# Peptides against a protein of PDB entry 5VVV: the designs that were tried, part 218

Target 1, 276 residues: chain A of PDB entry 5VVV
Amino acid sequence: FLCGVVEGFYGRPWVMEQRKELFRRLQKWELNTYLYAPKDDYKHRMFWREMYSVEEAEQLMTLISAAREYEIEFIYAISPGLDITFSNPKEVSTLKRKLDQVSQFGCRSFALLFDDIDHNMCAADKEVFSSFAHAQVSITNEIYQYLGEPETFLFCPTEYCGTFCYPNVSQSPYLRTVGEKLLPGIEVLWTGPKVVSKEIPVESIEEVSKIIKRAPVIWDNIHANDYDQKRLFLGPYKGRSTELIPRLKGVLTNPNCEFEANYVAIHTLATWYKSN
Target 2, 276 residues: chain A of PDB entry 5VVV as posed
Amino acid sequence: FLCGVVEGFYGRPWVMEQRKELFRRLQKWELNTYLYAPKDDYKHRMFWREMYSVEEAEQLMTLISAAREYEIEFIYAISPGLDITFSNPKEVSTLKRKLDQVSQFGCRSFALLFDNIDHNMCAADKEVFSSFAHAQVSITNEIYQYLGEPETFLFCPTEYCGTFCYPNVSQSPYLRTVGEKLLPGIEVLWTGPKVVSKEIPVESIEEVSKIIKRAPVIWDNIHANDYDQKRLFLGPYKGRSTELIPRLKGVLTNPNCEFEANYVAIHTLATWYKSN

## One batch from the design tools (peptide; made by RFdiffusion4, then SolubleMPNN)

Design b2_p28_6_s3 (from b2_p28_6, 17 letters changed)
Fold by OpenDDE base, seed 3:
Structure b2_p28_6_s3 (fold): chain B 276 residues (1-276), chain A 28 residues (1-28)
Amino acid sequence: as target 1 above (276 residues)
Amino acid sequence: EKEKLEELKKKYEKSKEEYKKKALEDLK
């Protein structure tokens, strides 16, 4: 069971010292996972093709080493979906080289994220793939196999919540393709019925699990505030029955942008997890 | 190259604003 934090918000990423402090807290609270997915890290999303500099490499190596020291699984995410051409072998090769570099930093767990992108394929991809889901699954499977089938590999669908599914969760052709074609062992990220789910009913997890043919990892936006700079959610982790735990592969909270505001968010997630 | 960069920035900002809009709607 993956339980911890995703740094998955829009806005200024946390500094390395904050991330190390996070790892100390995660260990202390018996949580086990950190997903590196800061939207405003240029080499994660907008400039995903760009290799890390020597200085950035040193920082990432130090961060990954710190995660290991605190027994935290460091998952490196990349979000190529803004402008990748899935059918272009050069794009696939560029993605492979980027993940090879991160593997050299000592990273062993990875994620491909296709959240917050347009559903339209370019003309070249339409000639090769029958749907957007087929294109995403193809590259995800290829990368997963290329990396030697790592123990932890995550996929974030473009339809990552109930309200993004067309026409709905159980009838989504996109999620059906993901469920049928995404290799076993690749985990699927999900935010619940909504982008910000006040509640995640057990029945909603059973519904999505059926179509994706696996238990999801919850990317939980309950404490996210990147959508409203005037909002700070200091309340407990709530609206999730502990009956979800045996029905999930994990829960990763995407908390407030302000690192110092997240004590209650992370601590109450840990209490929830241990109360099972 | 400059045009492609501006298009990429525009895509990023659009997706970010669509996310924010949806998240705010979810809280109602």
Scores: peptide ipSAE 0.705, ipTM 0.955, DockQ to the pose 0.905
Fold by OpenDDE base, seed 4:
Structure b2_p28_6_s3 (fold): chain B 276 residues (1-276), chain A 28 residues (1-28)
Amino acid sequence: as target 1 above (276 residues)
Amino acid sequence: EKEKLEELKKKYEKSKEEYKKKALEDLK
């Protein structure tokens, strides 16, 4: 069971010292996972093709080493979906080289994220792939296999919540393709019925699990505030029955952008997790 | 190319604003 934090917000990424402090807190609270997915890291999303500089590499190596020291699984995410051409072998090779670099930093767990992108394929991809889901699954499976089938590999669908599913969760051709064609060793991220789910009913998890043919990892936006800089979510982790735990592969909270605001969010997640 | 960079920035900003809009709608 993956339980911890995803740094998955828009806005200023946490500094390395904050991330190290996070790992210390995660260990102390018996949480086990950190997903590196800061949307405003240019080399994660906007400039996903760009290799890390020597200085950035040193920082990431140090960060990954710190995660290991605190027994936190460091999952490196990349979000190529803004402008990748899935059918272009050079794009696939570029993605491979980027993940090879991160592997050299000592990272062993990875994620491919296709959140917050248009459902439109370019003309070249439309000639090769039957659907957007087929394109995403193809590259994800290829990368997963290329990396030697790492123990933890995550996929974030473009339809990552109930309200993004067309026509709905149980009938989504996109999620059906993901469920049928995504390799079984790849985990699927999900935010619940909504982008910001006040509640995640058990029935909603059963529904999505059926179509994706696996238990999801919750990317939990309950404490996310990147959509409104005037809001801070200081309340406890709630609206998730502990009956979800046996039905999930994990829960990763995407908390407030303000690192200092997240004590209650993360601590109460830990309490929730340990209450099963 | 500068034009491609500006297009990429526009795609990023659009996706960010669409996310923000949806997240705010979910709080209602």
Scores: peptide ipSAE 0.714, ipTM 0.957, DockQ to the pose 0.901
Fold by OpenDDE base, seed 2:
Structure b2_p28_6_s3 (fold): chain B 276 residues (1-276), chain A 28 residues (1-28)
Amino acid sequence: as target 1 above (276 residues)
Amino acid sequence: EKEKLEELKKKYEKSKEEYKKKALEDLK
């Protein structure tokens, strides 16, 4: 069971010292996972093709080493979906080289994220793939196999919550393709009924699990505030029955942008997890 | 190259604003 934090917000990423402090807190609270997915890290999303510099490499190596020291699984995410051409073998090779570099930093767990992108394929991809889901699954499976089928590999769908599913969760052709074609060893991220879900009912998890043919990992935006800089979510982790735990592969909270505001959010997630 | 960069920035900003809009709607 993956339980911890995803740094998955828009806005200024946390500094390395904050991330190390996070790992210490996660260990102390018996949480086990950190997903590196800061949307404003240019080499994560906008400039995903760009290799890390020597200085950036040293920082990431140090960060990954710190996660290991605190027994926190460091998952490196990349979000190529803004401008990748899925059918272009050069794009696939560029993605492979980027993940090879991160593997050299000591990273062993990875994620491919296709959240917050347009549902339209370019003309070249339409000639090769039957649907957007087929294109995403193809590259994800190829990368997963290329990396030697790592123990933890995550996929974030473009339809990552109920309100993004067309026509709905149970009838989504996109999610059906993901469920049928995504290799079974790849985990699927899910956010619940909405982008910000006040509640995640058990029935909603059963519904999505059926179509994706696996228990999801929750990317939980309950404490996310990147959409409104005037708000801080200081309340407890709530609206999630502990009956979800046996039906999930994990829960990763995407908390407030302000690192210092997240004590209650993360601590109460830990309490929730340990209450099962 | 400059035009491609500007287009990429526009795609990023659009996706960010669409996310923000949806998140705010979900809080109502």
Scores: peptide ipSAE 0.710, ipTM 0.958, DockQ to the pose 0.905
Fold by OpenDDE base, seed 5:
Structure b2_p28_6_s3 (fold): chain B 276 residues (1-276), chain A 28 residues (1-28)
Amino acid sequence: as target 1 above (276 residues)
Amino acid sequence: EKEKLEELKKKYEKSKEEYKKKALEDLK
């Protein structure tokens, strides 16, 4: 069971010292996972093709080493979906080289994210792939196999919540393709019925699990404030029955952008997790 | 190259604003 934090917000990423302090807190609270997915890291999303500089490499190596010291699984995410051509072998090779670099930093867990992108393929991809889901699954499976089938590999679908599913969760051709074609060792991220789910009913998890043919990992936006930084979500982790725990592969909270605001959010997630 | 960069920035900003809009709607 993956339980911890995803740094997955829009806005200024946390500094390395904040991330190290996070790892210390995660260990203290018996949480085990950190997902690196800061949307405003240019080399994560906008400039995903660009290799890390020597200085950036040193920082990431130090961060990954710190995660290991605190027994936190460090998952490196990349979001190529803004402008990748899935059918172009040069794009695939560029993605492989980027993940090879991160592997050299000591990273062993990875994620491919296709959140917050248009559902439209380019003309070249339409000639090769029957659907957007087929294109995403193809590259994800290839990368997963290329990396030697790492123990933890995550996929974030473009339809990552109930409200993004067409026509709905149980009938989505996109999620059906993901469920049928995504290799079984790859985990699927999900935010619940909505982008920001006040509640995640058990039946909603059973519904999505059936179509994706696996228990999801929750990317939980309950405490996310990147959409309105005038708000701080200081309340407890709530609206999630402990009956979800045996039906999930994990829960990663995407909390407030303000690192200092997240004590209650993360601590109460840990209490929730340990209450099962 | 500059045109491609401007297009990429536009895609990024659009996706960010669409996310923010959806998240705010979910709070209602």
Scores: peptide ipSAE 0.715, ipTM 0.958, DockQ to the pose 0.901

Design b2_p28_6_s4 (from b2_p28_6, 18 letters changed)
Fold by OpenDDE base, seed 2:
Structure b2_p28_6_s4 (fold): chain B 276 residues (1-276), chain A 28 residues (1-28)
Amino acid sequence: as target 1 above (276 residues)
Amino acid sequence: DEEKYKELLEKYEKSKEKYFKIAREDLK
């Protein structure tokens, strides 16, 4: 069971010292996972093709080593979906080289994220793939196999919550393709009924699990505040029955942008997890 | 390529603002 934090918000990423402090807190509270997915890290999303510099490499190596020291699984995410051409072998090779570099930093867990992108494929991809889901699954499976089928590999669908599913969760052709064609060893991220879900009913998890043919990992935006800088959510992790735990592969909270505001968010997640 | 950069930035900002709008609406 993956339980911890995803740094998945828009805005200024946390500094390395904050991330190391996070690992200390996660270990102390018996959580086990950190997903590196800061939207405004240029080499994560906008400039996903760009290799890390020597200085950036040293920082990431140090960070990954720190995660290992605190027994936190460091998952490196990349979000190529803004401008990748799925059918272009050069693009696939570029993605492989980028993840090879991160593997050299000591990273063993990875994620491909296709959140917050348009559902449209370019002309070249439309000639090769029957749907957007087919294109995403193809590259995800290829990368997963290329990396030697790592123990933890995550996929974030473009339809990552109930309100993004067309026509709905149980009848989504996109999610059906993901469920049927995504290799079974790849985990699927899910955010619940909404982008910010006040509640995640057990029935909603059973519904999505059926179509994706696996228990999801929750990317939980309950404490996210990147969309409203006037909001600081200091409330507890709530609206999630502990009956979800046996029906999930994990829960990763995407918390407030302000690092020091997340004590209650992360601590109450830990309490929730340990209450099972 | 400055034009390609501008297009990419516009895609990024558009997707970000769409997410922001939906997230704010989800809390109403």
Scores: peptide ipSAE 0.705, ipTM 0.959, DockQ to the pose 0.905
Fold by OpenDDE base, seed 5:
Structure b2_p28_6_s4 (fold): chain B 276 residues (1-276), chain A 28 residues (1-28)
Amino acid sequence: as target 1 above (276 residues)
Amino acid sequence: DEEKYKELLEKYEKSKEKYFKIAREDLK
């Protein structure tokens, strides 16, 4: 069971010292996972093709080493979906080289994210792939196999919540393709019925699990505030029955942008997780 | 390529704003 934090918000990323402090807190509270997915890290999303500099490499190596020291699984995410051509072998090779670099930093867990992108394929991809889901699954499977089938590999679908599914969760051709063709060792990220789910009913998890043919990992935006600078949610992790725990592969909270505001969010997640 | 950069930035900002709008609506 993956339980911890995803740094997955828009806005200024946390600094390395904050991330190290996070690892210490995660260990103290017996949580086990950190997903690196800051949207404003240019080399994560906008400039995903660009290799890390020597200085950036040193920082990431140090961060990954710190995660290991605190027994936190460090998952490196990349979001190539803004402008990748899935059918172009050079693009696939570029993605492989980028993840090879991160592997050299000591990273062993990875994620491919296709959140917050348009469903439209370019003309070249339409000639090769039957659908957008087929294109995404193809590259994800290829990368997963190329990396030697790492123990933890995550996929974030473009339809990552109930409201994004067309026509709905149980009948989505996109999610059906993901369920049928995504290799079974790859985990699927999900935010619940909505992008920000006040509640995640058990029935909603059973529904999505059926079509994707696996228990999802929740990317939980309950404490996210990047979308509203006036919002600071300092309340407990709530609206999630503990009956979800045996039906999930994990829960990663995407919390407030303000690092110091996340004590209650993370602590109450830990309490929830231990209550099974 | 400045034009390519501009297009990419526009895609990024558009996706961000779409997410922000939806997230705000989800809390109503």
Scores: peptide ipSAE 0.707, ipTM 0.957, DockQ to the pose 0.930
Fold by OpenDDE base, seed 4:
Structure b2_p28_6_s4 (fold): chain B 276 residues (1-276), chain A 28 residues (1-28)
Amino acid sequence: as target 1 above (276 residues)
Amino acid sequence: DEEKYKELLEKYEKSKEKYFKIAREDLK
């Protein structure tokens, strides 16, 4: 069971010292996972093709080493979906090289994210793939296999919540394709019925699990505030029955952008997780 | 290429703003 934090917000990423402090806190609270997915890391999303510099590499290596020291699984995410051409072998090879570099930093767990992108393909991809889901699954499977089928590999669908599913969760051709064609060793990220789900009913997890043919990992935006600078939710992790735990592969909270505001968010998640 | 950069930035900003709008609506 993956339980911890995803740094998955828009805005200024946390600094390395904050991330190291996070690992200390995660270990202390008996959480086990950190997903590196800061959207404003240019080499994560906008410039995903760009290799890390020597200086950036040193920082990431140090960060990954720190995660290992605190027994936190470091999952490196990349979000190529803004401008990748799935059918272009050069794009696939570029993605492979980028993940090879990160592997050299000591990273062993990875995520490929297709969140917050348009649900359309370019002309070249339309000639090769029958749907957007087919394109995404193809590259995801290829990358997963290329990396030697790492123990932890996550996929974030473009339809990552109930409200994004067309026509709905249970009838989504996109999610059906994901469920049927995504290799079984790849985990699927999900935010619940909504992008910011006040509640995640058990029934909603059963519904999505059926179509994706696996238990999802919750990317939980309950404490996210990147979308509203006036919002500071200091309430506990709530609206999630502990009955979800046996029905999930994990829960990763995407908390407030302000690192110091996240004590309640992370601690109450830990309490929730331990209450199983 | 400045034009390609501009287009990419516009895509990024558009996707971010779409997410922001939806997330704000989810809390109503």
Scores: peptide ipSAE 0.709, ipTM 0.958, DockQ to the pose 0.921
Fold by OpenDDE base, seed 3:
Structure b2_p28_6_s4 (fold): chain B 276 residues (1-276), chain A 28 residues (1-28)
Amino acid sequence: as target 1 above (276 residues)
Amino acid sequence: DEEKYKELLEKYEKSKEKYFKIAREDLK
């Protein structure tokens, strides 16, 4: 069971010292996972093709080493979906080289994210793939296999919540393709019925699990505040029955942008997780 | 290419604002 934090917000990423402090806190609270997915890391999303510099490499190596020291699984995410051409072998090879570099930093867990992108393929991809889901699954499976089928590999669908599914969760051709064709060792990220789900009913998890043919990992935006700078949610992790735990592969909270504001968010998640 | 960069930035900003709008509405 993956339980911890995803740094997945828009806005100023946390500094390396904050991330190291996070690992210490996660260990103390008996959480086990950190997903590196800051939207404003240019080499994560907008410039995903760009290799890390020597200086950036040193920082990431140190960060990954620190995660290992605190027994936190460091998952490196990349979000190529803004401008990748799925059918172009050069794009696939570029993605492989980028993840090879991160592997050399000591990273063993990875995520490929297709959140917050247009649900359209370019002309070249339409000639090769029957749907957007087919294109995404193809590259995801290829990358997963290329990396030697790591123990932890995550996929974030473009339809990552109930409200994004067309026509709905149970009838989504996109999610059906993901369920049928995504290799079984790859985990699927999900935010619940909504982008920010006040509640995640058990029935909603059973519904999505059926179509994707696996238990999802919750990317939980309950404590996120990137969308409203006036919001500071200091309430407990609520609206999630502990009956979800046996029905999930994990829960990763995407918390407040302000690192110092996340004590309650992370601690109450830990309490929730231990209560089952 | 500066024009390609502008297009990419526009896509990024558009997707960000869409997420922000939806997230704000989800809390109402």
Scores: peptide ipSAE 0.708, ipTM 0.957, DockQ to the pose 0.943

Design b2_p28_7_s1 (from b2_p28_7, 13 letters changed)
Fold by OpenDDE base, seed 1:
Structure b2_p28_7_s1 (fold): chain B 276 residues (1-276), chain A 28 residues (1-28)
Amino acid sequence: as target 1 above (276 residues)
Amino acid sequence: MEKLEELKKKYEKAKEEYKKIARKAVEE
């Protein structure tokens, strides 16, 4: 069971010292996972093709080593979906080289994210792939196999919540393709019925699990504030029955952008996880 | 230059769309 934090917000990424302090807190609270997915890190999303510099490599190696010291699984995410051409072998090779560099930093766990992108493929991809889901699954499976089938590999779908599913969760051709064609060792990220779900009913997890043919990992936006910088979410982790735990592969909270505001959010997630 | 500006526009559009949907989801 993956339980911890995703740094997955829009806005200024956390500094390396904040991330190390997070690992200390995660260990202390018996949480086990950190997902590196900061939207405003240029080499994660907008400039995903760019290799890390020598200085950036030293920082990432130090951060990954610190996660290992605190027994926290460090998952490196990349979001190529803004401008990747899935049918272009050079794009696939560029993605492989980027993940090889991160593997050399000591990273062993990875994620491919296709959240917050247009549903339309380019003309070249339409000639090769039957749908957008087929293109995403093809590259994800190829990368997963290329990396030697790592123990933890995550996929974020473009339809990552109930309200994004067309026509709905149980009838989505996109999620059906993901469930049928995504390799079984790849985990699927999900935010619940909505982008920010006040509640995640057990029945909603049973519905999505049936179509994707696996238990999801919750990317939980309950404490996310990147959409409203005038609000801080300081309340407890709530609206999630403990009956979800045996029906999930994990829960990763995407909390407030302000690192110092997240004590209650992360501590109450840990209490929830231990109550089962 | 045009490709970089187009990429920035795609990023900002997606970000603002997410923010709009997230705000609505919290108000419901």
Scores: peptide ipSAE 0.697, ipTM 0.948, DockQ to the pose 0.883
Fold by OpenDDE base, seed 4:
Structure b2_p28_7_s1 (fold): chain B 276 residues (1-276), chain A 28 residues (1-28)
Amino acid sequence: as target 1 above (276 residues)
Amino acid sequence: MEKLEELKKKYEKAKEEYKKIARKAVEE
């Protein structure tokens, strides 16, 4: 069971010292996972093709080493979906080289994220792939296999919540393709019924699990505030029955952008997780 | 330069769309 934090917000990424402090807190609270997915890291999303500089590499190596020191699984995410051409072998090779670099930093767990992108493929991809889901699954499977089938590999679908599913979760051709074609060792990220789910009913997890043919990892936006900087979500982790725990592969909270605001959010997630 | 501007516009558009949807989801 993956339980911890995803740094998955829009806005200023946390500094390395905040991330190290996070790992210490995660260990102390018996949480086990950190997903590196800061949307405003240019080399994570907008400039995903760009290799890390020597200085950036040193920082990431230090961060990954710190995660290991605190027994926190460091999952490196990349979000190529803004402008990748899935059918272009050079793009696939560029993605491979980027993940090879991160593997050299000592990273062993990875994620491919296709959140917050247009559902439209380019003309070249439409000639090769039957759907956007087929394109995403193809590259995800290829990368997963290329990396030697790492123990933890996550996929974030473009339809990552109930409200993004067309026509709905149980009938989504996109999620059906993901469920049928995504290799079984790849985990699927999900935010619940909505982008920000006040509640995640058990039935909603059973529904999505059926179509994706696996228990999801919750990317939990309950404490996310990147959409409204005038709000801080200081309340406890709530609206998730502990009955979800046996039905999930994990829960990763995407909390407030303000690192200092997240004590209650993360601590109460830990309490929730231990209550089963 | 044009490709970079297009990429930036695409990023910002996706970000603002997410923010709009997330705000709506919290208000419902």
Scores: peptide ipSAE 0.697, ipTM 0.948, DockQ to the pose 0.911
Fold by OpenDDE base, seed 3:
Structure b2_p28_7_s1 (fold): chain B 276 residues (1-276), chain A 28 residues (1-28)
Amino acid sequence: as target 1 above (276 residues)
Amino acid sequence: MEKLEELKKKYEKAKEEYKKIARKAVEE
C-alpha cells in the first residue's frame, strides 16, 4: 500500500530542504511514499524533453538519496502530454533518455502523467492510434517495459476523476481501453468522483476499479489549495472510510502549496491509514 | 519563439481550467 505525499500542485515547488524535512516526517508517521510531480518544474512538464543540468542532477541525486535514508519510496513523475507526438519514435526515445538519466540518479520508481492536457491527438497520432487512450497506453507500456518493469510504475489518466469521464466512469471508452490494454503491473492514479473530492464513496472506487481492472492509487486533492491562494485547508483527512484501504493500492495526498501548512493534513492521513 | 508561446498558452489554459473545476468542486 502506497501512503504518503504527492508534490503535484501548480505553484512554486518545494525547496530541497523542505522535501528532506517531508521525508523525515513521513518516516516518523510510518508513511512510505513521495511522488515528485511539481507542475511548475519545467523539466517535469513544459520542457520534459530537456535533460537535467549537472547542478539539477546533483540536487535530484541528493534528494533521492535522502528519500532512501528515510525509507521513503521516491517516485519520479514526468508529464509529456502537453506536446508529445506519441507516434514519433524520436519522442519515445527522448522520453526513454530522460528517464534513463533519472534512473542513474538512483530512482527506481516512476510515473507517467497525462493529467490536464488536451484530449485531441495530432494528425500523425490519429493515423497510428485508434484513440487517445491507445496512444497513452502504448507509450506507457513501452516505457514500463524499457525500464525493466519497475516494482512501482504509476499512470495518471486524462480522465483522472468521475467528472472527467465521458459519458461516465463505468461507460468511458477511454478508461475501458486503459483497463484492457495497460499492463497489469502499472498502477492507475485517481482523484475520486471530482478533481477535489470532499468524499470518496466505496461504491465509486468499486466502479472505477471494475473498468480499469485494478485497485487505483488515490491522488487526493482534499488538502490542495493551488486553485485558490486565499484558501488554506488545515482540517483533518476526512470523507474517506477506512473501508477504502483494502480496495486501494494507495493514497498520496496533494496538500497545500505552503509546506508548513501541511502538518495536520499529513499527520491525519497517517492516523487514518493506521486505523485499519 | 512561436512554439514556446504556444506551449506556454497550452500550459496556462490547462492550469486555469483545473483551477476553475477545482474551485467549483469544493463549493459543491
Scores: peptide ipSAE 0.690, ipTM 0.947, DockQ to the pose 0.919
Fold by OpenDDE base, seed 5:
Parts: structure tokens; sequence; C-alpha cells
Structure b2_p28_7_s1 (fold): chain B 276 residues (1-276), chain A 28 residues (1-28)
């Protein structure tokens, strides 16, 4: 069971010292996972093709080493979906080289994220792939196999919540393709019925699990505030029955942008996780 | 240059769309 934090918000990423302090807190609270997915890291999303500089490499190596010291699984995410051509072998090779670099930093766990992108393929991809889901699954499976089938590999679908599913969760052709064609060792990220779910009913997890043919990992936006900087979500982790725990592969909270605001959010997630 | 500006526009559009949807989801 993956339980911890995703740094997955829009806005200023946390500094390395905040991330190390996070790992210390996660260990202390018996949480086990950190997902690196800061949307405003240019080399994560906008400039995903660009290799890390020597200085950035040293920072990431130090961060990954710190995660290991605190027994926290460090998952590196990349979001190529803004402008990747899935059918172009050069794009696939560029993605492979980027993940090879991160593997050299000592990273062993990875994620491919296709959140917050247009559902439309380019003309070249439409000639090769039957659907957008087929294109995403193809590259995800290829990368997963290329990396030697790492123990933890995550996929974030473009339809990552109930409200994004057309016509609905149980009938989505996109999620059906993901469920049928995504290799079984790849985990699927999900935010619940909505982008920000006040509640995640058990029945909603059973519904999505059936179509994706696996238990999801919750990317939980309950404490996310990147959409409204005038709000701080200081309340407890709530609206999630403990009956979800045996039906999930994990829960990763995407909390407030303000690092110091997250004590209650993360601590109460840990209490929730231990209550089962 | 043009490709970079287009990429920035795509990023910002997606960010603002997410923010709009997220705000709505919290108000419901």
Amino acid sequence: as target 1 above (276 residues)
Amino acid sequence: MEKLEELKKKYEKAKEEYKKIARKAVEE
C-alpha cells in the first residue's frame, strides 16, 4: 500500500530542504511514499525533453538519497502529454533517455502522467493509434518494459476522475482501453468522483476498479489549494471510509502549496491509514 | 520561438482550466 504525499500542485515547487523535512515527517508518521510531480518544474512537464543539468542532477541525487535514508519510496513523475507525438520514435527515445538519466540518480520508481492535457491526438498519431488511450497505453507499456518493469510504476490517465469520464466511469471507452491494454504491473492514479473530491464513496472505487481492472492509487486533492491561493485547507483528512484501504493500492495526498500548512493534513492521513 | 509560445499557451490554458474545475468542485 502506497501512502504519503504527491508534490503535484501548480505553483512554486518545494525547496530541497522542505522535501527532506517532508521525508523525516513521513517516516515519523509511518508513511512510505513521495511522488515527485511539481507541475511548475519545467523539466517535469513543459520541457520534459530537456535533460537535467549537472547542478540539477546533484540536487535530485541528494533528494533521492535522502528519501532512501528515511525509507521513503521516491517516485519520479514525468508529464510529456502537452506536446509529445506518441507515434514518433524520436520522442519515445527522448523520453527513454530522460528516464535513464533519472535512473542513474538512483531512482527505481516512476510515473507517466497524462493529466491536464487536450484529448486530441495530432494527425500523425491518428494514423497509427485507434484512440488517445491506445497511444498513451502504448508508450506507457513500452517505457515500463524498457525500464525493466520496475516494482512501482504509475500511470495518470487523462480521465483521472469521475467528472472527466465520457459518458461516465463504467462506460468510458478511454478507461476501458486503459484497463484492457495497460500492463497489469502498472498502477493507475485516480482523484475520485471529482478533481477535488470532498468524499470518495466505496462504490465509486468499486466502479473505477472494475473498468481499469485494478485497485487505483488515489491522488487526493482534498487539501490542494493551488486553484485558490486565498484558501488554506487546514482540516483533517476526511470523507474517506477506512473501508477504502483494502480496495486501494494507495493514497498520495496533494496538499497545500504552503509546505508549513500541511502538518494536520499529512498527520491525519497517517492516522486514517493506521486505523485499519 | 513560435513553438515555445504555443507550448506556454497550452500549459497556461490547461492550468487555468484545472483551476476553474477545481474551484467548482469545492463549491459543490
Scores: peptide ipSAE 0.692, ipTM 0.947, DockQ to the pose 0.900

